# Designs tried in a protein design run: peptides against a protein of PDB entry 5H65. Part 211

Target 1, 294 residues: chain A of PDB entry 5H65
Amino acid sequence: QYLERTPLCAILKQKAPQQYRIRAKLRSYKPRRLFQSVKLHCPKCHLLQEVPHEGDLDIIFQDGATKTPDVKLQNTSLYDSKIWTTKNQKGRKVAVHFVKNNGILPLSNECLLLIEGGTLSEICKLSNKFNSVIPVRSGHEDLELLDLSAPFLIQGTIHHYGCKQCSSLRSIQNLNSLVDKTSWIPSSVAEALGIVPLQYVFVMTFTLDDGTGVLEAYLMDSDKFFQIPASEVLMDDDLQKSVDMIMDMFCPPGIKIDAYPWLECFIKSYNVTNGTDNQICYQIFDTTVAEDVI

## One batch from the design tools (peptide; made by RFdiffusion4, then SolubleMPNN)

Design b2_p26_3_s4 (from b2_p26_3, 15 letters changed)
Fold by OpenDDE base, seed 3:
Parts: structure tokens; C-alpha cells; sequence
Structure b2_p26_3_s4 (fold): chain B 294 residues (1-294), chain A 26 residues (1-26)
């Protein structure tokens, strides 16, 4: 729990693994661009993935739109269905399924939509009007999640992703297992559909200098370090500005490091083996910068 | 009530219809 402050010079001489409390200046950090620092992390297999860009999603949904909704899968006990045919776009068919709660159609703010054949633009617009949206496709006997390369659940501006490696997808009818079909908790939806949800994380490398030594520390954090959720930052300009402001505060451009503020944080050392080479690496943990600025 | 649900459904469909029409025109 409690750790005494240790100078970097002492840490650099010690074997791993160990935990330390440090006070250092942020000499530099990478990546410099915020959008490059936000990744998706699997809590199970620990793979790091890039957050799909708009262009990536466009391709996925365009591909999905080439498939025709199966009429046999419409209007089940779980959902009511409506199909539209676009006048343009080669007569694209879009199916929207309104998930019911015990046979009752919920209000829009509590309603989950399953969308088949929708574009990214359409899905985004719908997510602002309804509780949640799941992109789906017609399977052989049931609706299925469209693609884990796309969000399995969209709530407002939040895109929830699943791990392709760890997930064992189940059909949409498994949503019946949910007792509450109004709140649509992402973890519950994921569990019902056999999805291992990915976690948004900030991934950065800090070069820390306390005057006695310099070391690089790895940051992988979801919402504690900046007190800003990594899951929301990409879709919120104000949050992005806040993160940028924090980083500029700790590592201000155009001034010497002597004038930088001190950062108090916890780091842990660990061993990394790369072939025959053994290296000690460091990771920041349990640190909130807003509380540790001196 | 059933009437309320139907009304809400109609509203939802109207929203979707409008959305899809607009998207199709773009």
C-alpha cells in the first residue's frame, strides 16, 4: 500500500519485479498525438488493437449492406421488424429490429435496435435517438452480430468492441437471457452474446527524469491517470482538449525541463525477455495526475 | 398500455423512415 519515494538512480540499479513510488519530471512522451495513444485492450488475451477508424467501419457496413435481410427472421418474440428499401443506392434494403422487453416495446430511450444493412451514418444517427444499436446480419437460423471488427454495441457516441480471439459468438436470440431489456448494460450484452469486451486504454511511453536518472515508463490506463475515460475521449472534443492540456502542463513546449512540474506516480518494474536479452521495463500504475501535480 | 406501445412504435418507425429517406437522398 504505502511506498516510500525512491530516486530513479536507485531504481535503475535494482532487479525486477518491484514497485516504486517516484517523483519525476516528464521529459518527453510518445506518441505525441492523442488518437495514436488510444487503443483497445483485451483483458483476457491482453492483445492491443487499434480503434477502427471511420473508414474502416464504412467498409464493414458497406459490405454488410450487400446482404439482403432474411424475411424469415423478422418479427420474433424478441423483436419487431421493419424493412425499408432505399430509392437510390441500388435499392438497398435496411432492416431494423426493435427489441422488446417481455413482449412490450420499450420507449426509444430504453430500446435496443438491431440494424441490418445500415450505413455508418444511419447507425450513428439512430444511436442518438435510441438507447443502443447493434449491427447485425441474417444468419442461417437467427440474426447474428455483423462483425467484431465493428462495434457490437453502440450507445450514443460510445462504440463497444469485442475481442475476436477470445469471443465465442452466440446468436441474437441469446439476448432473451437478459432479465432487463431496457438498460442494455454493455457487459450484460457482451455476456449474452459470448463476447469478451475490449477495453479502451491510453497507451503511452513516458520518459521520466528526476535529476538522478532517466527511465522510460509504459502507461496503459483506461480512466484513472487522466480521470478521463479512454472510451469517450475520441468522440469528445472537450475531453481531447483536456488531455492535451494535461500533457502540455507536464511537458510544456518551448521551455526547459527545469521549469517542468513534478509528477508523482507509481511504477512497477518487470522483466522482458527478447531472445537472449533480458531487459527491465517499467509501467505506471495506480496513478492520477490531477492529484499529483506539484 | 397497448395503445402507448403502438404510438411509440409508430413514432420510432417514422423516425427511421425519415432517416433512411434522408440518407438515400445523399
Amino acid sequence: as target 1 above (294 residues)
Amino acid sequence: SAAEEEAERARQYAILSTLLKKEAEE
Scores: peptide ipSAE 0.090, ipTM 0.746, DockQ to the pose 0.010
Fold by OpenDDE base, seed 2:
Structure b2_p26_3_s4 (fold): chain B 294 residues (1-294), chain A 26 residues (1-26)
Amino acid sequence: as target 1 above (294 residues)
Amino acid sequence: SAAEEEAERARQYAILSTLLKKEAEE
């Protein structure tokens, strides 16, 4: 798309909705801490929620570990089951179900594990040795996803979450619908299990100033703005440093705004109803800043 | 082959046993 640059003073006088190309300085932004800007977004209901903390997950998995795996649900055509017992934890049982591909156990790097009774630490360790891990529980007739408050799929260091509001969970046997049970694509797994996957997004409010006016613009972006996936940034120190560096470049601390670099971006205006009042808001879209930094 | 599958199964179980530090049942 092509748009001519429009000064902020002109934009502030116009009705919504419209799209603009702007050149402005980033006077300030919120939140200041990166971890506070990473959220989970539902593409269907548009709900924003916090990424669960380790402590939150510990509680969920601890509760799951108090449940005994149902022997009746072990060893199906879909998976082979193995149970381990801990002597020092009042006989805590951990059941691991190895998902088979057409009746054949795949290699570990292609294998999906279903885990009952595992701790967060154990699950994370296993996710580094196997392709994927799904925390599950014994349902009435089948294994079921443990809790949508926890990841429905863990691949390496990436935790995939689902929307509680929009998802209609189906039992684990629905994974049979997947023809290829060696490449565990998160979207495919989600579809099979009736999950609407949440998207990791950077959520920030930018105060933009081009000398003609000041405008607040909302940023909700998954991987385009920084050219860094929001899904990976929380688990990678180098990526965090990169984002911080970018923000410091556009909004350097201890320096006057006159010395700030110019930011070129696209913004769209939209109407928001606040009670009886109609307010115009702005959102950044289709913008990449990393190309200017790297 | 069946032999290869069993070998892989054994390997994977060994990984689990080591990581979980638990006694395997069955």
Scores: peptide ipSAE 0.350, ipTM 0.848, DockQ to the pose 0.010
Fold by OpenDDE base, seed 5:
Structure b2_p26_3_s4 (fold): chain B 294 residues (1-294), chain A 26 residues (1-26)
Amino acid sequence: as target 1 above (294 residues)
Amino acid sequence: SAAEEEAERARQYAILSTLLKKEAEE
């Protein structure tokens, strides 16, 4: 949509909801640390969640590793199973189930692994050698997803998460509904397993100043604003540097705001009621900084 | 072919054995 540029001072006097095109300087932003700005967002219930840290995942997988794989659930029409035992005195068993495509074992780069008893480190290593990995556990009648607090699918370096509130988990055999068992599209896997996939998003608050006024605008964006996927940034140092560079460009440290570049963006106003307080808030939308630099 | 599948299976198992640093159970 095309909108005429509106000064912030005028916007601040208007009722919500409305959409605006603005030209302003990024006075400041929060959070300052990139890793704090990346969240998981549910498209259904709209809750924001923190991306689990490695330490959190370690605990989950350690707990999962305490369970013994059920021998009765091995080697189905869907998958071939192999068990590995540790060499230590504990004798930890790790069961790996190789999902077959039409009864045939696919190539490693096309193969989905279901893993029981694996550590985070092991799972991550495997995800680099195989197409995808799903952490699972032995259920009553079938393999089941281990825990929605952990990734339901690890594909390469990307961890795919599901919403605990909105998901109604189904057993692993529901992967049979997938005609193509080689590409392992995350959304398809999620659908088969009854998972509502979470979306990685950048969540930031921008303080914008155009010289006529100052307002705070909320940014929640997955890949448009920076032209960098939020889903990949945490696992890629170069992408992190790129985001940091962009933010430093618009809000350079040690320099006065008068020297800041102008940012053109779209913002929408909306009403928020918190108890007895009614306020107007602003959100950035449909904006790409790479194209909006003046 | 069956032979090709078996070869691939062996290869994949080898990958698992190496990465997991565990002994395969028959």
Scores: peptide ipSAE 0.392, ipTM 0.857, DockQ to the pose 0.010
Fold by OpenDDE base, seed 4:
Structure b2_p26_3_s4 (fold): chain B 294 residues (1-294), chain A 26 residues (1-26)
Amino acid sequence: as target 1 above (294 residues)
Amino acid sequence: SAAEEEAERARQYAILSTLLKKEAEE
């Protein structure tokens, strides 16, 4: 993937599509807030979605808690079920289903929990003690995923989401198709349940300036650019600080652009047609941020 | 063994109970 460095002024005169290696300064970027730059992306329909906030999830789980678990769906060959009745909150019932591996209960760190009626707080705490958690509800004949507006799988602090548009949900018993019921790979779980998993991505627009020209480049990246997973950044203060530090380094506030560090990156041009207007746009690709020390 | 499995089940349930109990008290 070696390319010679091309000045922006030359790039701006060329037709698309092409790939370039550039050295430029980050004049500005948007959005400025990290939380606004982290999105969920569907690899199939390419829809970009906002990551749900805790408040949104609270509502979903509260609504789910209003439904009583179906006794007929408890204790199957796939899972063992326990019901917990809270002392407070009018005796809220929480059903927890421990998924078994070939009829054997796995260790907690290998065990998938299916939860009915749990709060966000409870689910999050459980996800730290068990391998993973799936919020579910009682369907007509089987347990079903609660809501794709909420995570379909929670592993530690990572919330895995599915695309509502592209997913065709299947019942929980389809987890039986998984040979290994200890690792609980998100993609495998998603496939079994008919879910198209969404990808966490950083979405930003960079204004790049190398002194010869200025162009805007679109960034959509999951983990390569910052070497920080977009899937983890929202739940980790240290990672958030790291991203902020990187952006502040390349685009420091309060100083002139002449003092900015140089950014080495790859960009590709592509054509966008909007009615009678033909535009050339640029996207950053295959790039890890690094300060040019030269 | 069956005994080991039951012991693990009990342990996991204990974890569950402890966590949910704390949440209920808050």
Scores: peptide ipSAE 0.376, ipTM 0.874, DockQ to the pose 0.010

Design b2_p26_4_s1 (from b2_p26_4, 12 letters changed)
Fold by OpenDDE base, seed 5:
Structure b2_p26_4_s1 (fold): chain B 294 residues (1-294), chain A 26 residues (1-26)
Amino acid sequence: as target 1 above (294 residues)
Amino acid sequence: SEEEQQQLQELETAAARGELAESLAP
């Protein structure tokens, strides 16, 4: 749909819902810290969640590590199991289950590991050696996903999370439904295990000013606005720097707004009811920031 | 690759012998 540029003063007078193309300056934005802007979003229930911190994950995996692997669940047609006892005072039992493809162990980079009783540090190290790791626990009749508060799949530095509300977890043997047991596509793994995967998103509020008016619009975007995946930004310093540079470009510190570059974007208005109060809100959509500043 | 297979076998062996846990220690 073609949209002509509309001044903010005109937009502010119009009823919602509508879509607009605007040209405005980014007067300010929040949150100022990038890590605070990255959230997990459920595509089904639309709940926004915080990305778990390392400390949170440590607790979950420490708890999991206190549970002894069930010997009856080792070495199935789906996976080969290796178990050892740590040499530390706790003497933890750790099980690593190597998922087979048609009864054959795949190459390390294509092998899915199921880890039982591992610490966060151990799991992270394994995920660096093996591209795909699932934290699991011994269930009654099968291995099960450890906890949806932790990643259901770790691939390198990428942590894949599932929605607790929308997921109906199935046991690990449901991975048998996957014809290809080498690629370990997160969505396929999630589907097999009954998980609704969460999406990493940038969530920010922009204060936009075109000289005719000022409005606040929020941004919820996974990879389009910055052309940087929200799923990777927290684990990559260079990507973080890039986002910061982009924001500094549009909202330079220490200078007057008159010197700010113009931002062209699309915004949509929508109605929000808070009790008896009706408010019009705005969201940025279908926008990629241009490197060119006018 | 043969190297990757060898690495996997080595890791499996190390895990079975209880050596992997030590290698994964921080």
Scores: peptide ipSAE 0.032, ipTM 0.638, DockQ to the pose 0.011
Fold by OpenDDE base, seed 1:
Structure b2_p26_4_s1 (fold): chain B 294 residues (1-294), chain A 26 residues (1-26)
Amino acid sequence: as target 1 above (294 residues)
Amino acid sequence: SEEEQQQLQELETAAARGELAESLAP
């Protein structure tokens, strides 16, 4: 949509909700650390949550690894099972279930592994080789997803998470509903297992200044603003550097704001009620900065 | 540890071999 450029001083005087096109300098932003700006967002309940840390995942998988795979759940029409006993850790049993496509095992790069009793390290190694891994546990009658606090699907270095509040988990045999058992699209896997997938988002606050006024604008974006997926940035050093470079370009350290580049963006105003106080807030939307920087 | 890394590599290799073996089985 076409919007005329509006100075911040005019925007600050107007009632919400409204949409604006602005040209302003990025005076400052928060959080300053990239890992603090990446969150998980539920598209259904809109809850924001932290991306689990490796330490958190280690605990979950270590706990799962204390459980012995149920022999009765091995080797079904859906998957072929192999079991290993570790040399250490008192002979921990790890089960890997290879999901079949129409009774045939696909190629390794197309094969979904269900891992039972694996550590984070083991799961990550296997995900790099087989591309798709689901951490599972033995349920009463079927394999089940291990824990929604951990990824329900790991593909390479990408961890896919589900919403605990909105998901109604189904057993692993529901993967039978997938016609294509080679591509393992995260959304399809989630749907089959009753999972509402969470979205990786950048969450930041920008202080914008155009010389007429100053306002704070909220950014919640998955991949548009930086043209970098929030889902990949934490696991890719080059992507992290790219984001840092973009932010340093708009908000260069040690330089006066007069020398800052102009940022063109869209912002929308909205009302927030906190008790008796009504506040107007601003959010950045439909803005891409990478095209101007690259 | 080096031992843990070796065990992990063995697991990965075993998993791959298992998959291949089953794929080749009639």
Scores: peptide ipSAE 0.021, ipTM 0.595, DockQ to the pose 0.013
Fold by OpenDDE base, seed 3:
Structure b2_p26_4_s1 (fold): chain B 294 residues (1-294), chain A 26 residues (1-26)
Amino acid sequence: as target 1 above (294 residues)
Amino acid sequence: SEEEQQQLQELETAAARGELAESLAP
């Protein structure tokens, strides 16, 4: 539906919930650092989580690497298994399971690897050669996903995470339900394994000023606002630079707000109750920033 | 470490070459 442009002063006087089209300047935003604005969001329970840092993943994979792969779980109808013993003092066992499509090993670029006992560094390097990787561990009767605190699927540089609260994990053999074992669509993998996938989102607070009033609006967006996927930005320096450039364009340092470009946005108001305190909050939605100065 | 790098290289090479597929092929 068409929304007429409403000045902020009028919006600030109205009850929630409502939807508005606005034209305002971005006075300021938080957080200022991009890596702090990228979060994981569950579409079911709506929990926001931090994207795990490399150090956190290192700990998880190091712990997993202390466990020896179960020989009984190697070489099933679903996958062929290869075991390596590291030459270091620990003699760590690493298992790589190559998932087959109808009993045949796909080409390397189409093959899903299940990795057991690998370090983060090893997993990342293998994912560069094999597009799709799942970190796993030996369960009682089957391979299982290693840990939902780590990615359930790594594709290139993209880490796919699942919600611990909403997921009901199933064993690796449930990948048999996938007819096509070459494309490895993240949503299909998640469904097969009982995972509720988390969504990468930009989470920011914008202070908007149109000269009639000042309003704080919440931004939670995955790929529309910047036309850059939140899922890729942390792993791509060029994408990071692009986001930074966009933010600098709308909120340029060292100049007065009078010289800032105008931003056109859709915002929705909603009520928030904190004890006895009821306040109206605002969220940006269905908005793409234009490169052109309005 | 150099040893760690060598071990990783061995793993990557073995996996990429499809040694498992060759060894299990009838």
Scores: peptide ipSAE 0.023, ipTM 0.589, DockQ to the pose 0.012
Fold by OpenDDE base, seed 4:
Structure b2_p26_4_s1 (fold): chain B 294 residues (1-294), chain A 26 residues (1-26)
Amino acid sequence: as target 1 above (294 residues)
Amino acid sequence: SEEEQQQLQELETAAARGELAESLAP
């Protein structure tokens, strides 16, 4: 979209809602640490959640690994099951269920694995070999998703999460409703299982200064602003470095703001009412940071 | 079917490769 550039001093005097194109310097931003800026956002209830840490997942999967797979739930029309017994750990049982497409096992790269009793390490190893993995547990009558505090789907290094508040979980047999049991699209899996998928987002507050005024703008973006997916950044050191480099470029530490590069972006204003107080807030939208700073 | 059994065996083998094979009894 095209808008004429508006100075911040003019924007600060105008009523909301409006859209603007601005050119400003990034005086400061919050949070400063990347891992704090990556959140999970529910598109339904709009709750922001922290991305679970590896340690949190370890606990969840360790707990799950203490439970023995139910023999009655193995080898259904939907999946073929294999049970492994660990050589150590007092003979822990791990069940791997291979989801079939029309009664036939797909190729490994197209096969969905349901994992019961696996550790995080084991699950991650399997997800590298099999693109799609769902951690599950034995329910009363069917396999069920293990825990929404853990990923409902792991594809390579991407962990897909669901909203605990908005989801109404259905049993694994509901995957039968999927016509295509090879692609395993996260949204389709989520829909089948009654999950409202969470979205990875960068959540930041930018303090912008163009010399005419100072404005705070909120950034909530998945992949457009940095041209880096929020869903991948926490699992990729190179992507993390890239984001850090971008932020350091726009807001270099220990340097005067006069030397900062200019940031061009779109912002929209909106009204927020808190009791009797009406406040105008600003959000960055439809903005991609340029690779080359002019 | 024999084909399904073969496919399962291939997948099982794939799953049990590497370090996973060392940790889990095949």
Scores: peptide ipSAE 0.023, ipTM 0.597, DockQ to the pose 0.011

Design b2_p26_4_s2 (from b2_p26_4, 12 letters changed)
Fold by OpenDDE base, seed 4:
Structure b2_p26_4_s2 (fold): chain B 294 residues (1-294), chain A 26 residues (1-26)
Amino acid sequence: as target 1 above (294 residues)
Amino acid sequence: DEEEKRKLEILEKAAAQGVLDENLAP
């Protein structure tokens, strides 16, 4: 897509909706903390949610561990089951179900684990050795997803979440509908289980200034803007540093705006009605961070 | 015995990965 560059002063005078290409300086942005800018977004109901903290997950999994795995649900055509017990006096039961592909256990790097009673630490360790992990619980007739407040799928360090509002959960045996039980594509798993997957997004508000005018633009982007996946940034220190460096580059502290680099981006205007008040808002779209050399 | 075979496969996989055995017992 090609658009001619339009100065902000001209944009501010125009009616919405329209699309623009702009060149502006990032005067300021919010929130300032990266962790606050990473959210979970539902593509259906458009609700923005906070990414759960490790402490929240610990509580969920601890609660799940208080439930005893149902022996009647072990060792089905879909999965083989093994039970571990803690060596302490509590005797916590941990059930691991290894999902089979056509009745055969796949290699670890292709294997999906269903876990009952596991701690976050145990789940994380397993996710680093197997393809994927799903926290589950024993339902009445089948295994079920443990809790949508926790990840429905963990692959390596990536936690996949589902929307509580839009999801209609189905039992684990619905994974049988997947022809390929080796790749474990998150969207396919979600579909099989009736989950509407949430999307990691960077959510920020940019104050842009090109010397002719100033406007605020909303950024909601998964991986294009920074060329860094929002889904991975919270679990990777290097990626976090990279994002911080990018933001510091465009909005350096202690320096006058005249020395800021120019940011090229696309913005779209849209109308927002609040009672009797009509407001034009702006959103950044289809933009990869690029610094103009001159 | 198919059940024994399955159990063996599970044990081998668990042993190979070295997971859960450190703090948990079968």
Scores: peptide ipSAE 0.034, ipTM 0.682, DockQ to the pose 0.010
Fold by OpenDDE base, seed 3:
Structure b2_p26_4_s2 (fold): chain B 294 residues (1-294), chain A 26 residues (1-26)
Amino acid sequence: as target 1 above (294 residues)
Amino acid sequence: DEEEKRKLEILEKAAAQGVLDENLAP
């Protein structure tokens, strides 16, 4: 429904919860670093967590590489397997499992790889040559997802993560339930493996000022606000620059707030209880920044 | 490390060339 524009001074006097349409200037925002504003959000338990850093993933995959692929799990009806031994002192073994569609290996652009013992670098490079990569380990009876602290699915440069709390992992053979083993839709893969996918979100706090009042509004958005997917921004320099440019436009450095452009957005108020203290908080929702607003 | 890079390239090339099936196109 249509909401009339409400001045911040009026909003600040009202009880929560309510929804508002506002027009305000972005006085400031936090965090200032883009990489700090991108988080992973669970749609079920609503936990927010950090996107793992390269160093974190390196450790996980290094640990995984200490395990030897189980020979009995090679070459099933679901996948063909190749073992590669590195020429290092440890003789690290890497198993690459090529998932088949109806017993036939698809072309690389349609092929899912299951990888045991691969490094982050190896996995990332392979993900650029094939449709998708799942890091796995040898379980007792089947291949299993390596670790939910790492991506359960890598497609190109996109890392898909799952919620440790809400997921009930199933073994790799459950991919057999997928009729289409060529497109590898992340949600379908997740469902087959019992994974609750995490969502990339921008998480920011905006200080908004319309001249009548000042309030802080929380932004948690995946792709609407900037019209840029949070899932892609960390791996794309151009997208990062775009977000930075947008923020610089709304909150330009070195000039007074009087010269800032107006931001039109929707906010909702809600109550937060911290001990005996009741606080009204605000969240931005259903808002897209438009060029004409600048 | 240059040695690590070389090993990775060999693995990637082998996989991409479809070492398991001649019909697997890079």
Scores: peptide ipSAE 0.035, ipTM 0.681, DockQ to the pose 0.013
Fold by OpenDDE base, seed 2:
Structure b2_p26_4_s2 (fold): chain B 294 residues (1-294), chain A 26 residues (1-26)
Amino acid sequence: as target 1 above (294 residues)
Amino acid sequence: DEEEKRKLEILEKAAAQGVLDENLAP
C-alpha cells in the first residue's frame, strides 16, 4: 500500500504495530564491519546464528574423517562409490559417492557428490569441479548428513546451512524423491533431507535522524536492501567493496550529518516485551537503496 | 554416442580422483 511520509517525531509518539514511509539520514550504524553483519537466520524459529568460521568447519570435518566409511553402504542405486586411502600411516579413508540420475552418472557440472572423511580443503576443491557436495557420514542403514553445524550443501563458493532446531533429518536415500537429479536446487535438497534451510542475512542497527527526531531501526535483509546477496558477499571481495561503498555514501566518515544524503525507506513498528516493560522497536522492510547508488 | 557418454562418465570420476591423488591412493 501507498504510505505518506511521516516525520520521526510523529512516529515516536504512536503505538505499535504500524508501518511508515520515512525520509531520514543515517546518523550511524552498527556493526561497522561487514563481516560482523552477516548472519544465518531461520525463517521458522527466527533464531540468528553466526556463520561458521573456517576453523570451525575444519574441526567438524576433521572429526568426521576419524570415522571409517561403511562398506555396506557403498554402491547403491542412488550412487556409485569410490574410496581413497591416505598414504600416511594413519590410513584415513575418504569415500566419494557420485549420485546417479536414473542409473547414469551425470556430467560434473550436474553431479552431486556425497563425501565421507574429506577435509574442508578437499571438499572445496571438489565443489569447484562438480555441481554440489554434501558432507555425509555412515549411519546404521544409510548415509546421513554429517553435521548441521557444517553445510548440508556446498555449491561453488556458497555454503548452505540448516537449522538444528527446526530440522528433522532424513537419510540420504530420500534424495530419490527428486525426479531431476541434475539440477540440485538447495530448497529441494533440503526438503528431501528434512532440513529447514537457514537464510543469509545482513543484520544491522541504523540510527536514523530526520531533524525532527531520532530512532533506531533494525535491518534484517537477505538481498533486497543492497541488491547484493548476503549469501555471496563473504566470498566475493568486489561485493564486499560495493556494500562498503553504499554504507560510506549514506554515512560518510569525517563529515557532519548535515552533509549526509537522505535515505528513503519503510519501517515498521512492533512491540517487544522485556520483563514487565513494553518497548516499541522498529524494523526496516521492503527497502532498496542500491538503485539510487548503482 | 553411448560410448562417448560412458567415456565422459569415467572422466568425471577421474576428475574427482585428481583432487585426492595428492595425498590419497585409490
Scores: peptide ipSAE 0.151, ipTM 0.777, DockQ to the pose 0.010
Fold by OpenDDE base, seed 5:
Structure b2_p26_4_s2 (fold): chain B 294 residues (1-294), chain A 26 residues (1-26)
Amino acid sequence: as target 1 above (294 residues)
Amino acid sequence: DEEEKRKLEILEKAAAQGVLDENLAP
């Protein structure tokens, strides 16, 4: 719907909920560091989670690597298995399961690997050679996803995570339900395994000033605001630079706010009750700043 | 077809092994 531009001073006097079109300057924003603004969001339970760091993943995969692959679970109709024994003192066994499509092993660029006992480094390297990698473990009757604290699917440099609260994990053999075992669409894999995928989102608070008033607006966006996917920004230096450039454009350091560019956006107001305190909050929605950068 | 499958399997396993061997090298 069409919304007329409303000055912030007028908005600040109105009750929620309402939607507004505004033109304001970005006085400031938080967090200042990009990596702190990228979170994982569950579309079902709406929890926000931190993106795991490499150190966190190392621990998870290291723990998984302490378990020996079950020989009984190797070489099924779904996958062909290969086992490697490391030459270290611990004799770690790594199992790689090559998922077949209708009994045929696909090419590397179409092949899903199930890896059991792999390190983060090994998994990452494999993800660069094959279509996708799923970290798994030996369950009682079947292979199972290793841990929802780690990616359930790795495609290139993209780590796909699932919600621990909303997911009800199913065994790996449920991948049989997928007719196409070459494309490995993350949502399809997630559905087959009972996973509710998490969404990468930018989470920021903008302080907006149009000269008539000042308000803080919350931003939670996956790919529209910057026209850059939050899912890729952490692993791509160029994308990071682009986001930084956009933010620096709207909030140039060392320059007075009077010289800041105008930002046009949509905001919605909503009521928040914390105990006995009632307040009106604002959220940016349906806004793309990329057009303003051009 | 089966021959191609066999060859592909060997190649894919070798690729995986190469990655693992590289990481496991002292």
Scores: peptide ipSAE 0.036, ipTM 0.706, DockQ to the pose 0.011

